Peptides against a protein of PDB entry 2N1D. Designs and how they scored, part 151

Target 1, 169 residues: chain A of PDB entry 2N1D
Amino acid sequence: EVKVKIPEELKPWLVDDWDLITRQKQLFYLPAKKNVDSILEDYANYKKSRGNTDNKEYAVNEVVAGIKEYFNVMLGTQLLYKFERPQYAEILADHPDAPMSQVYGAPHLLRLFVRIGAMLAYTPLDEKSLALLLNYLHDFLKYLAKNSATLFSASDYEVAPPEYHRKAV

## One batch from the design tools (peptide; made by RFdiffusion4, then SolubleMPNN)

Design b1_p27_7_s4 (from b1_p27_7, 8 letters changed)
Fold by OpenDDE base, seed 1:
Structure b1_p27_7_s4 (fold): chain B 169 residues (1-169), chain A 27 residues (1-27)
Amino acid sequence: as target 1 above (169 residues)
Amino acid sequence: IPAPDAPITEEQLAKIKEITEKILKAL
């Protein structure tokens, strides 16, 4: 088993996110005011400003690129609650060529890290490589926790309109 | 921890493996 540990500071948000969507029948406003691409860029710049070596900077850039690709691969099929599927279909119709990392934001990005561990379990990795990868993923999660006040807010959700509710339920 | 539940496909696993290998080359 590959377990990606979510910081304790972010676990309550995942509960709130689940509640907003599945029980309160709200939707995250799309396109996100701060999308996944922007969050990852901010993280990379943050790491650069901390005085990392060129080697570490290169590693961070590749991790950022990888997280973006993970997200774009998994968003539509692995990271959406049932209630969100009509919204996703509308996004695809309106933005057929746009990567979902340019549309969705922090809440859906955080969901990635709840699900990615199960995927990585099927990827043969030696113990050292896996530990190294997890260290970088956990470092990014620590960054999300540090900036949680600006990244995660219930005010970014809205009650779905009646027409949406009729087709989603 | 709540999260969406969906089956994993072999095609997606292949892409995840490819991405992971690319990351590891840089670490």
Scores: peptide ipSAE 0.774, ipTM 0.972, DockQ to the pose 0.851
Fold by OpenDDE base, seed 3:
Structure b1_p27_7_s4 (fold): chain B 169 residues (1-169), chain A 27 residues (1-27)
Amino acid sequence: as target 1 above (169 residues)
Amino acid sequence: IPAPDAPITEEQLAKIKEITEKILKAL
């Protein structure tokens, strides 16, 4: 198992996110007000403004690109609760070629980091490479934690309409 | 910590591997 440590500040949010979807039968509003692409761009700019070297900036950009790709690969099959699948199907029908990083937002992005560790465990990596990658992933998670007040809000969720319930259950 | 739990496919793993390798080349 590859341990991706979730900041303690964000763990309660994952519980709330789960509760909103699975127990309260709510849906995250899509398209997201602030999508994954935007969050990653803000992070990259944040790192740039912190006085990183050119080489470090290049590394951050590649990490950002990689996180985006991770997300787009995993969203539909790994990052959705059962209740969210009809919503995803609707999104795909309306926007079949749109990357999900342009549709979904912070809550689903955070779910990525709960799931990515298991996948990385099946990806052959030397210890040094893995540690280096994890350092960058953890750095990004720290950024999410620092901005959690603006990125994670129950107000971004809405009660699913009755017609949706008929499709979901 | 709650999270969705779904089977992992070899196809997805291959993509994750490819992405990871791209990242690592830059690190």
Scores: peptide ipSAE 0.775, ipTM 0.972, DockQ to the pose 0.843
Fold by OpenDDE base, seed 5:
Structure b1_p27_7_s4 (fold): chain B 169 residues (1-169), chain A 27 residues (1-27)
Amino acid sequence: as target 1 above (169 residues)
Amino acid sequence: IPAPDAPITEEQLAKIKEITEKILKAL
């Protein structure tokens, strides 16, 4: 199995995220105040400011594009708890042509990295290629950990109304 | 680590493979 290591700093957030949704019956506020596209753009700009070469910048941009595509492929089917599915259906109805990377934010993006490893295990990759990919994914995760105080907050969630509970049963 | 649990489809795997190959060409 391909193991994508989640920084220890972010593991408690995944527990809090799970608790907010599944036990406290809250929902992440959508559309996100800071969506996945924005987070990825900030990361790319951060890497540029660190003095990357043109070739390295190109690589980062392609990784960013790839993470975005991973997210948009997996969000609806792989990254949502059962309680969140009615909200997703509403989002699709209201924004049928919008990629989910423009709607969802940091918590759901982080969930991607918990799930992507299992999917990559089914993709035939040589050891060198896999190591390269993982290095970039881990670098991005390190960025998320570094900025966790601004990216992850329980205040971005809200209690679902009674009418939503009826839809979620 | 908590995470949603859902079945993986062959279609999704094909897309993930395509995306991965695109990334690797740039690395």
Scores: peptide ipSAE 0.774, ipTM 0.972, DockQ to the pose 0.833
Fold by OpenDDE base, seed 4:
Structure b1_p27_7_s4 (fold): chain B 169 residues (1-169), chain A 27 residues (1-27)
Amino acid sequence: as target 1 above (169 residues)
Amino acid sequence: IPAPDAPITEEQLAKIKEITEKILKAL
């Protein structure tokens, strides 16, 4: 199996995220104040500031584009808890042409990396290619961990109204 | 580590493969 290592700093957040949604019946506020597109843009700019070569900069841009595409493909079907599905349906109805990377934020982006490994396991990649890809994914995760204080907050969630509970049951 | 449970479809896997190949060409 392809193992995507989640930084230890971010593991507690995934537990809190799960608890907020599934047990406390809260929802992440949408549209996100800081969406996935902006997070990826900040990462790309961060990498540029580190003095990388043009080739490395190009590689980072393609990785960013790829992560965005991964997210947009997987969000609706792979990254939502049952309680979040009515919210997603409402978002699709109101904004059918908007990519979900412009709507959702850091918590859902982090969930991607919990699930992507299992899908990559079904992709026939040679060992060197897989290692190379994982290195870039891990580098991005390190960035998320470094900026976790500004990216992850329980204050971005709110209690779902009673009428929502009826839809989610 | 908690995560949503959802079945993986062949269509989704095909898309992931396509994206992955595109990334690898740049690396």
Scores: peptide ipSAE 0.773, ipTM 0.972, DockQ to the pose 0.850

Design b1_p27_8_s1 (from b1_p27_8, 11 letters changed)
Fold by OpenDDE base, seed 3:
Structure b1_p27_8_s1 (fold): chain B 169 residues (1-169), chain A 27 residues (1-27)
Amino acid sequence: as target 1 above (169 residues)
Amino acid sequence: MEEEKELEKRVEEAKKALEEDAEALLE
């Protein structure tokens, strides 16, 4: 397994997210006010504003595209707690043609980095390529940590209604 | 230091819970 290090600033949020969903029986408000696509776009623009060369900007764009793809592939099967499955089913029914990166937000994106390590272990990347990828992933995580005050908030969650609880047994 | 160890423990619990739910979906 490839280990992706989570910044210390984001570790409490992983715990709070887990608690809000599984113990407090709350749901993240969907569609997200700030979706994964917008977060990734902001990151790319942030890197561009830092005066990166064209080649470096290209590499960032490739990383962003990769994160987006992994998120869209993994969300439904690997990034949801059991309690969230009825909500996901409703999202699929209401937005059948929308990628999940346009629906979900920062908390679920952070969960990707908890799970992506196992997937990367099976990728046919050489040691140098893998190290480079990990560096970019960690750079992105640092960006999330720096902007955590605006990206992560318990106010983005709400108590699931009684009718939802009957679906999530 | 003890608080940090406890936090890491809770993070691992969250990770494990997510993994268990994902595995249950495959069954």
Scores: peptide ipSAE 0.624, ipTM 0.921, DockQ to the pose 0.833
Fold by OpenDDE base, seed 1:
Structure b1_p27_8_s1 (fold): chain B 169 residues (1-169), chain A 27 residues (1-27)
Amino acid sequence: as target 1 above (169 residues)
Amino acid sequence: MEEEKELEKRVEEAKKALEEDAEALLE
C-alpha cells in the first residue's frame, strides 16, 4: 500500500468527522454548500496565481482531474460509513446523473486521501512518476489544511431524523 | 508526544472503521 501522509492540522478533523457520523448519528448536509468540484477549482486557481502557467499548470490540471475521477469512482463504495448509506441511496435516486463531486464536500474528499493509497498501489506508474504524483497530492492536502477553518465545520452536519435511523440499522 | 500518539490512534480507529464499512458492502 502507498501511504499518503495526512497533515497534522487535518488529523483532528478526521476524528471529528468519524465521531459525528458514527457516534453522534449526524449526517453531512447534502448537497454540500462547497462541493468537491469547487474545492478543486479553487486549488487549481490558487496554483495558477502563483505563477505556474507553464508545465506546472498542466501538471496541476492533471492532478485535479485525477482527484475528481478517483473521488467519483470511490465515493459510493469506499468513502462512506454504514450510517451514511441511506443518504447516498436517496442522492442517487434524486440525482442519478450527477457526479458525486458536485454533491459531496470537503469531509468526504479528505476521506479519499485516507483510502486512495490502496488504489495507487495498482497504478502502472514507475517510482519517479509515483513520487511526483504523491508530491502533488501532499501539496493539495497542505492546501486543505491551510483552508481548514472554512472547509471543515461541525455546523455542516445535522442530527438525522428518527425515521432515518430505522433505515441505517 | 503522548497527545500526538493518542490522536494518531484515534485516526487509525477512524480509518479502520471506514475500511470495515467498505468491506462489508462487498460481503
Scores: peptide ipSAE 0.629, ipTM 0.923, DockQ to the pose 0.791
Fold by OpenDDE base, seed 2:
Structure b1_p27_8_s1 (fold): chain B 169 residues (1-169), chain A 27 residues (1-27)
Amino acid sequence: as target 1 above (169 residues)
Amino acid sequence: MEEEKELEKRVEEAKKALEEDAEALLE
């Protein structure tokens, strides 16, 4: 397994997110106020504003595109707790043509980095390319940590209604 | 030190729970 280190600042949020969903039976409000697409766009713009070389800018764009793709592929099957599946089904029904990166937000994006390491281990990348990718992923995670106060909040969750509990068997 | 250990433990629990829920979809 390729280990993607989660910044210490974000570890408490992973726990809180897990607790909110699985123990407190809350749901993240969807569509997200700030979706994954927006977060990635902000990151890319942030990197560009720092006066990076063209090559670095290209690399950032590729990384952003990759993160988005992985998120959209993995969200439904890899990044949801069981309790969230009825909500996901409703989202698919209401927004069949929308990528999940336009619907979900920071908490689910963070979950990607908890799971992506295992997938990267089977990705046909040479060691140098993998190391470079990991550096960018960690850089992005640092960005999330830096902006955690605006990206992660328990107020973005709400208690699921009783009728939802009956669906979430 | 103990707080850090507890936090890491809970992170792993959250990770494991997510993995288990994902694996359950395949069954």
Scores: peptide ipSAE 0.626, ipTM 0.922, DockQ to the pose 0.827
Fold by OpenDDE base, seed 5:
Structure b1_p27_8_s1 (fold): chain B 169 residues (1-169), chain A 27 residues (1-27)
Amino acid sequence: as target 1 above (169 residues)
Amino acid sequence: MEEEKELEKRVEEAKKALEEDAEALLE
């Protein structure tokens, strides 16, 4: 199994996110004020501002595109707690053709990195390519950790209304 | 170290819960 290490600074958030949804019965406010697309764009611009070469910039863009694709493929089936399913159904009904990277935000993006390791284990990548990809994924996670104060907040969640609880049963 | 161990335990619980919910969708 391919293991993606989560930075220590982000581990508490994974726990808080889990608690807010499953124990406190709250929902992340959708559409996100800062969606996955914007987070990835900010990361790409951040890397560009660091004075990377054209080749490094191209590599970052490829990684960003890959993360976005994985997120959009995996969100509906692998990155949602059971309590979030009715909300997802409403999103699909209202925005059937919208990529989920334009709807969801940082908490769900972080969940991707908890699950992506298992997916990569079944991807036919050579050892060198896999190592390079993992390095970029860890670099992105470090970026999320550095910006965690602005990307992750319990105030982005709200208590689900009583009618939602009936749908979630 | 104990706090770190407890945090890691809770992270694994969150991960397991997400995996279980994903697996339940396949049923």
Scores: peptide ipSAE 0.626, ipTM 0.922, DockQ to the pose 0.815

Design b1_p27_8_s2 (from b1_p27_8, 14 letters changed)
Fold by OpenDDE base, seed 1:
Structure b1_p27_8_s2 (fold): chain B 169 residues (1-169), chain A 27 residues (1-27)
Amino acid sequence: as target 1 above (169 residues)
Amino acid sequence: MEEEKKLEEEVEEAAQALADDAAALLA
């Protein structure tokens, strides 16, 4: 199994996110004020501003594209708590052609990194490529940690109304 | 430290809850 290390600064958020949804019965406000696409774009621009070589820039773009693709594939089936499923169904009905990276935000993106490891374990990557990918994933997570104050906030959640509870059970 | 260990365990619980919910969806 491949396990992606989560920065210590972000671990409390994973727990709070879990609690907000499953115990407090809240929902992340959608569409996100800052969606996954924008977060990834900001990261890429940040890396470019650091004066990277062309090779490094290309690698960052590939990693960003990969994260985006994995997120869009995994969100609906792997990154939602049961309580969030009615909300997701509503999003699909309202935005049938929109990738989920344009709807969801930082909390769900962070969930990707606690789940992606298992999938990477069965991906046909050579040892060198896997190590390089993991390094970039960790670099991105460090970026999220650095910007956690603006990316993660309990105020982005709201209590689900009673009518929602009837659907979620 | 004990606090770090407890936090790690809670992170694992959160991750496991996602895994369980995902598995239930596929069942």
Scores: peptide ipSAE 0.623, ipTM 0.924, DockQ to the pose 0.828
Fold by OpenDDE base, seed 2:
Structure b1_p27_8_s2 (fold): chain B 169 residues (1-169), chain A 27 residues (1-27)
Amino acid sequence: as target 1 above (169 residues)
Amino acid sequence: MEEEKKLEEEVEEAAQALADDAAALLA
């Protein structure tokens, strides 16, 4: 299996995110103040500002597009705790045509990298292509770690109201 | 070392919980 290494700086956040949702019964405020699309755009611009060649810039854009695609495909079925299901259902009802990358933010994006490894293990990529992809994914995670103070905050979560608890297990 | 080990265990627990919840949707 393929395992994506999570930066040490972000590991505590994965635990806090899990605790906030499952133990504290809180919900991430949606729509996110800074959604996945915005985070990916900032990353792409950051890489561009570093003086990348045309080829490197193209590769970054492809990686960004890929991350977005995987996120949008996996969010509803792979990246939510059970407690978050009613919230997701409400989002779908209110925004049926909106990609989830425009609704959700950094915490859920980080969850993608916890789960994406299993998906990559069954991709038809050759060894060299997979290694290249993993390098970019790790590079992106380093970017998230660098900006973790602004991207990850417990203040972006709210205690779910009592009526929500009746819908969620 | 113990703190690092504990952190890794909690990360794995969080990841497993997410995986379990995902699997429950398919069951």
Scores: peptide ipSAE 0.620, ipTM 0.923, DockQ to the pose 0.815
Fold by OpenDDE base, seed 5:
Structure b1_p27_8_s2 (fold): chain B 169 residues (1-169), chain A 27 residues (1-27)
Amino acid sequence: as target 1 above (169 residues)
Amino acid sequence: MEEEKKLEEEVEEAAQALADDAAALLA
C-alpha cells in the first residue's frame, strides 16, 4: 500500500485542522481567500523560476494537473469531516459548475495527501512512474511546509452559527 | 521522542476520522 509521508512541519496543522472542525465546531471560510488552484499555480511558477530544465517543467505541470484532478474528484467524498457536509451541500447549490479546487484552500488540499495513498494503490502505475510521482508529491508537500505560515491559519476558520449546528445534527 | 510519538498518533487519529466519515457516506 502506498503511503505519502507528511512533513513534520505540517503534521501539527493536520491536528489543528481536525480540532478546529470536529471539536471547536468551526468551518473553513469558503470560498477560500487562496484556493487550491492558486496554490498549485504558485508552486508551478516557483519551480519554473528556479531554472529547471524543460523536462522538469513539464513534469511539474503534469503533477500540478494531477493533484488538481485528484483533489476535485476526492474532495466531496473523501476529504470532508462530517461536520463540514452541510457547508459542502451549500457550496454545490451555489456553485454547481465550479471545481472544488476553486472553492477550497490549503487545509483541504493537505488532507488530500493523507488520503491519496490508498487511491494510488489502485492506480495502474509501474514502479518507476510511481516513484517519480511520489517524489514530486513530497516535493510539493515540502513547498507547502516552507510556505505554511502564509497558507495555514486558524484565522481562516470561523465558529459555525447556531443555524448550521441544527443542519449538522 | 514522546512528543513526536504523540503527534504521530494524533495525525493518525485525524486521518482515521476522515476515513470513518467518508465510509459513513457509503453506508
Scores: peptide ipSAE 0.622, ipTM 0.924, DockQ to the pose 0.780
Fold by OpenDDE base, seed 3:
Structure b1_p27_8_s2 (fold): chain B 169 residues (1-169), chain A 27 residues (1-27)
Amino acid sequence: as target 1 above (169 residues)
Amino acid sequence: MEEEKKLEEEVEEAAQALADDAAALLA
C-alpha cells in the first residue's frame, strides 16, 4: 500500500474534522464557501506564478485534473462518515449534475489524501510515474498546510438540526 | 514526542473510522 504523508500542520485538522462530525454531530456547511475546484485552481495559479517551465505547468495541470477526478469518484463512497450520508443524499438530489468538487471543500479534500494511497497502489503506473505523482501530491499537501489558516476552520461546521438526527446516527 | 505520538494515533483512528464507514456501504 502507498501511504501519503500528511503534513504535521494538517494532522490536527483531520482529527478535529473527525471529532466534529462523529462526536459533536456537526456538518460541514455545503455548498462550501471555498470548494475543491477553487482550491485546486489556486494551487495551479500558485505553481504558475513560481515561474515553472511549460512542461512543469502541464504536469501541474495534469496533477490538478487527477486530484479532481479522484475526489469526484471517491467522495460519495470513500470520503464520508456515516453521519454525513443524509447530507450527501440531499446534495445529490439538489445538484444531480454537479461534480462534488464544486460542492465540498478543504476538509473532504484532505480526507482524499488519507484514502488515495490504497487506490494508487493498484493503479497501472510504473514506479517512476508513481514517484513523480507522489511528489506532486506531497507538494500539494504542503500548499494546503501553508494555507491552512484560510482553508480549515471549525466555524465552517454547524450543529446538525434535530430533523437531521432522525436520518443519521 | 508523546504529544506527537498521540496525535498520530488519533489521525489513524480518524482514518480507520472513515474506512470503516466506507466499508459499511459494501456490507
Scores: peptide ipSAE 0.623, ipTM 0.923, DockQ to the pose 0.799

Design b1_p27_8_s3 (from b1_p27_8, 16 letters changed)
Fold by OpenDDE base, seed 5:
Parts: C-alpha cells; sequence; structure tokens
Structure b1_p27_8_s3 (fold): chain B 169 residues (1-169), chain A 27 residues (1-27)
C-alpha cells in the first residue's frame, strides 16, 4: 500500500474543510479565484526559479501534468463530499467542456493527496520510479504548506442557500 | 501526544467521509 503523508501544517485545513462542508453546510465558492491549474503553474515556476537544470524542469512539468490529470479524473467521483454533489452537477451544466482543474481550487486539490495513494498502488511503476514520483508529490505538498495562508481560507466558503439544501438530500 | 492523536483522528474522519461518499456514488 502506498501512503502519501500530508504535512502537519495542512492537516488542520483538511479538518476545517471537512467541517465547513459536512457540518456547517457551506460550499467552496466556484469557480475558484485561484484554480488548480494556476496553483500548479505557480509551483512549476517556483521550481524553475530555484535554478533547476533542463532535465529537472522537464520532470517538474511532467509531475504537474500528472497531478492535473489525476485531479481531473478523480474530482467528480472521489474528491467530493455528498453535500457537494448538487454543486458539481451545476458546474458540469454551466461548464460542460472545462476541466475541473480550471474550476476547483486548493482545498479540493489537497483532497487529491488524501486519495491518490490508493490509486498509485495499482500503477505499473517500478520501485525507483514510484519513489521518485512520491518525492515530487511530497515536494509539492510542502509547497502548498508554505503557501497555505494564501491558498486556504474559510472566507472562500459560503453558506449554501435553502434551496440547495433541498437538493442535497 | 493526545493533541496529535486527536488531530490524526479528525483527519481520519475527513478521509473516511470522502471514502464513504465515493463508495456510495459507485453503488
Amino acid sequence: as target 1 above (169 residues)
Amino acid sequence: SSEQERLDKEVAEAEQGLLDDAAALAE
């Protein structure tokens, strides 16, 4: 079994996110002011600014592309709480051709790393490749932790209207 | 510590919530 470790700085946010949605019945404001695509782009640029070689830059870009792909595949079926289902349906109706990485933001991206470990366990990667990938994933998570003050905020959530509650049975 | 254990428990509950909801959708 592959387990991705969440940085201690981000663990409280996972709890707050869960609480905001499931207990306080709030929704993350969509489309996100800063979507997953922009977060990944900022990370890639951050890595480039630290003097990476051409080969390392290529590797970062591939990791970013991989994270984006996993997010887009998993968001609708793996990364949403039940209360968020009606919102997702509305998003699909309003943005039928948009990848979810352009709609959702940091909180949902963080949820990916809670679930991605199980998916990686079934990938045909060799041990060395898997270890390298995990290193990049942990590096990205550390980046999220360093920028958590700007990426994660309860002010990005809002109370769902009464009509929404009727749909979220 | 007890505080860390409490945090880890809450994280586990959040994770379990996602797992349960995903499983329900798959059914």
Scores: peptide ipSAE 0.458, ipTM 0.889, DockQ to the pose 0.790
Fold by OpenDDE base, seed 2:
Structure b1_p27_8_s3 (fold): chain B 169 residues (1-169), chain A 27 residues (1-27)
Amino acid sequence: as target 1 above (169 residues)
Amino acid sequence: SSEQERLDKEVAEAEQGLLDDAAALAE
């Protein structure tokens, strides 16, 4: 089993996110003000500004690309609470060709790291490569924690309208 | 601590919610 550790600073947000959606029946405003693509780009630029070698820069870019790919694959089937499904269906109808990394934001990206560990357990990576990947994933999570004040806010959610409740459980 | 235990429990509930909903979708 591969376990990705969530920073303690971000754990309360996972709970708040869950509560906002499932208990308070709110929805994250879409399209996100700051989408996953933008967050990943900022991370890559942040790492570049730290004076990385060409090899390290390449590795960061590969990690960013991988995170984006996993997010886009997993969002619809693995990263949504049931209450969010009608919203997702609407997004797909309105933007059928848009990657979800261009629509969703930090909260859903954080959910990826709750679930990605199980997926990584079945990857064909050797132990050394997996360890390196995990190091970068943890590094990225630390970046999210560092910028949590701007990336995670309950004000990005809104109460779902009554007509939405009729479509959702 | 009791506070950490509570937090971990709530995180587990959030995670389980995703797991359950994903499983339901797959059915």
Scores: peptide ipSAE 0.461, ipTM 0.890, DockQ to the pose 0.813
Fold by OpenDDE base, seed 1:
Structure b1_p27_8_s3 (fold): chain B 169 residues (1-169), chain A 27 residues (1-27)
Amino acid sequence: as target 1 above (169 residues)
Amino acid sequence: SSEQERLDKEVAEAEQGLLDDAAALAE
């Protein structure tokens, strides 16, 4: 089994995100002020600014592209709590052609890394390639942890209105 | 530590919540 380890700095955010949605019946504000595309772009630029070789830069770009693709494929079916489904339906109706990486933000991106390991287990990668990919995924998670103060905040959530509760239950 | 174990348990619950909700959606 492929398991992606979540940094200790980000574990509390996973729990708070889960609690805000499922227990406090709040919703992450959409469209996100800082969407997944922007986060990934910032990471790529950060890596380039560190003076990496062309080969490493290419690898980072491929990893970023892969994360974006996995997020867009998995968001609707794998990364949402039940309470968030009406919101997702509204987003699809209002933005039918928009990739979800342009709508959702850091909390949902973090959820991807909780689930991506299981998906990678079914991906035909040799041991060396898988190890390299995992290294980059962990590197990205370290970047998220370093910038967690600006990426994760309970103030990005709002209490769902009563009319929403009627649709969600 | 006990606090670390509690945190890991809560993370596991959050993960299980996603798994359960995803499974329910697939049905």
Scores: peptide ipSAE 0.470, ipTM 0.892, DockQ to the pose 0.833
Fold by OpenDDE base, seed 3:
Structure b1_p27_8_s3 (fold): chain B 169 residues (1-169), chain A 27 residues (1-27)
Amino acid sequence: as target 1 above (169 residues)
Amino acid sequence: SSEQERLDKEVAEAEQGLLDDAAALAE
């Protein structure tokens, strides 16, 4: 199995995110104030501003596109805790054609990197391509860590109303 | 350290939560 290493700075957030949802019975506010699309765009612009070559810029764009695609594919089935299922159903009903990368934000994006490694292990990539991809994924995670103060906050969560609890149980 | 071990354990629990819930959805 390929495991993507989560930066130490972000490990506490994974725990807090899990706790907020499963123990505190809170929900991340949706649609996200800063969605996955915008986070990825900021990353791409960040990499561009550092004077990368055309090839590196192209590679970054491909990585961003890949992350977005994986997120959109995996969100509904792999990246949600059980308590979040009714919220997801509501999102699908209200935004049937919207990619989830436009709805969800940093916490769910971080969850992707907890799960993506297992999927990449079975992806038909050669060793060099996989290594390169992993390098970019780790680079992106480092970016998230550097910007964690603006991307991750418990204030982005809300206590689920009683009506929601009835649907979640 | 003990604190690091605790953190790693809690991260593992969070990950396992996702795995369990995904598995439950697939059932």
Scores: peptide ipSAE 0.461, ipTM 0.890, DockQ to the pose 0.814

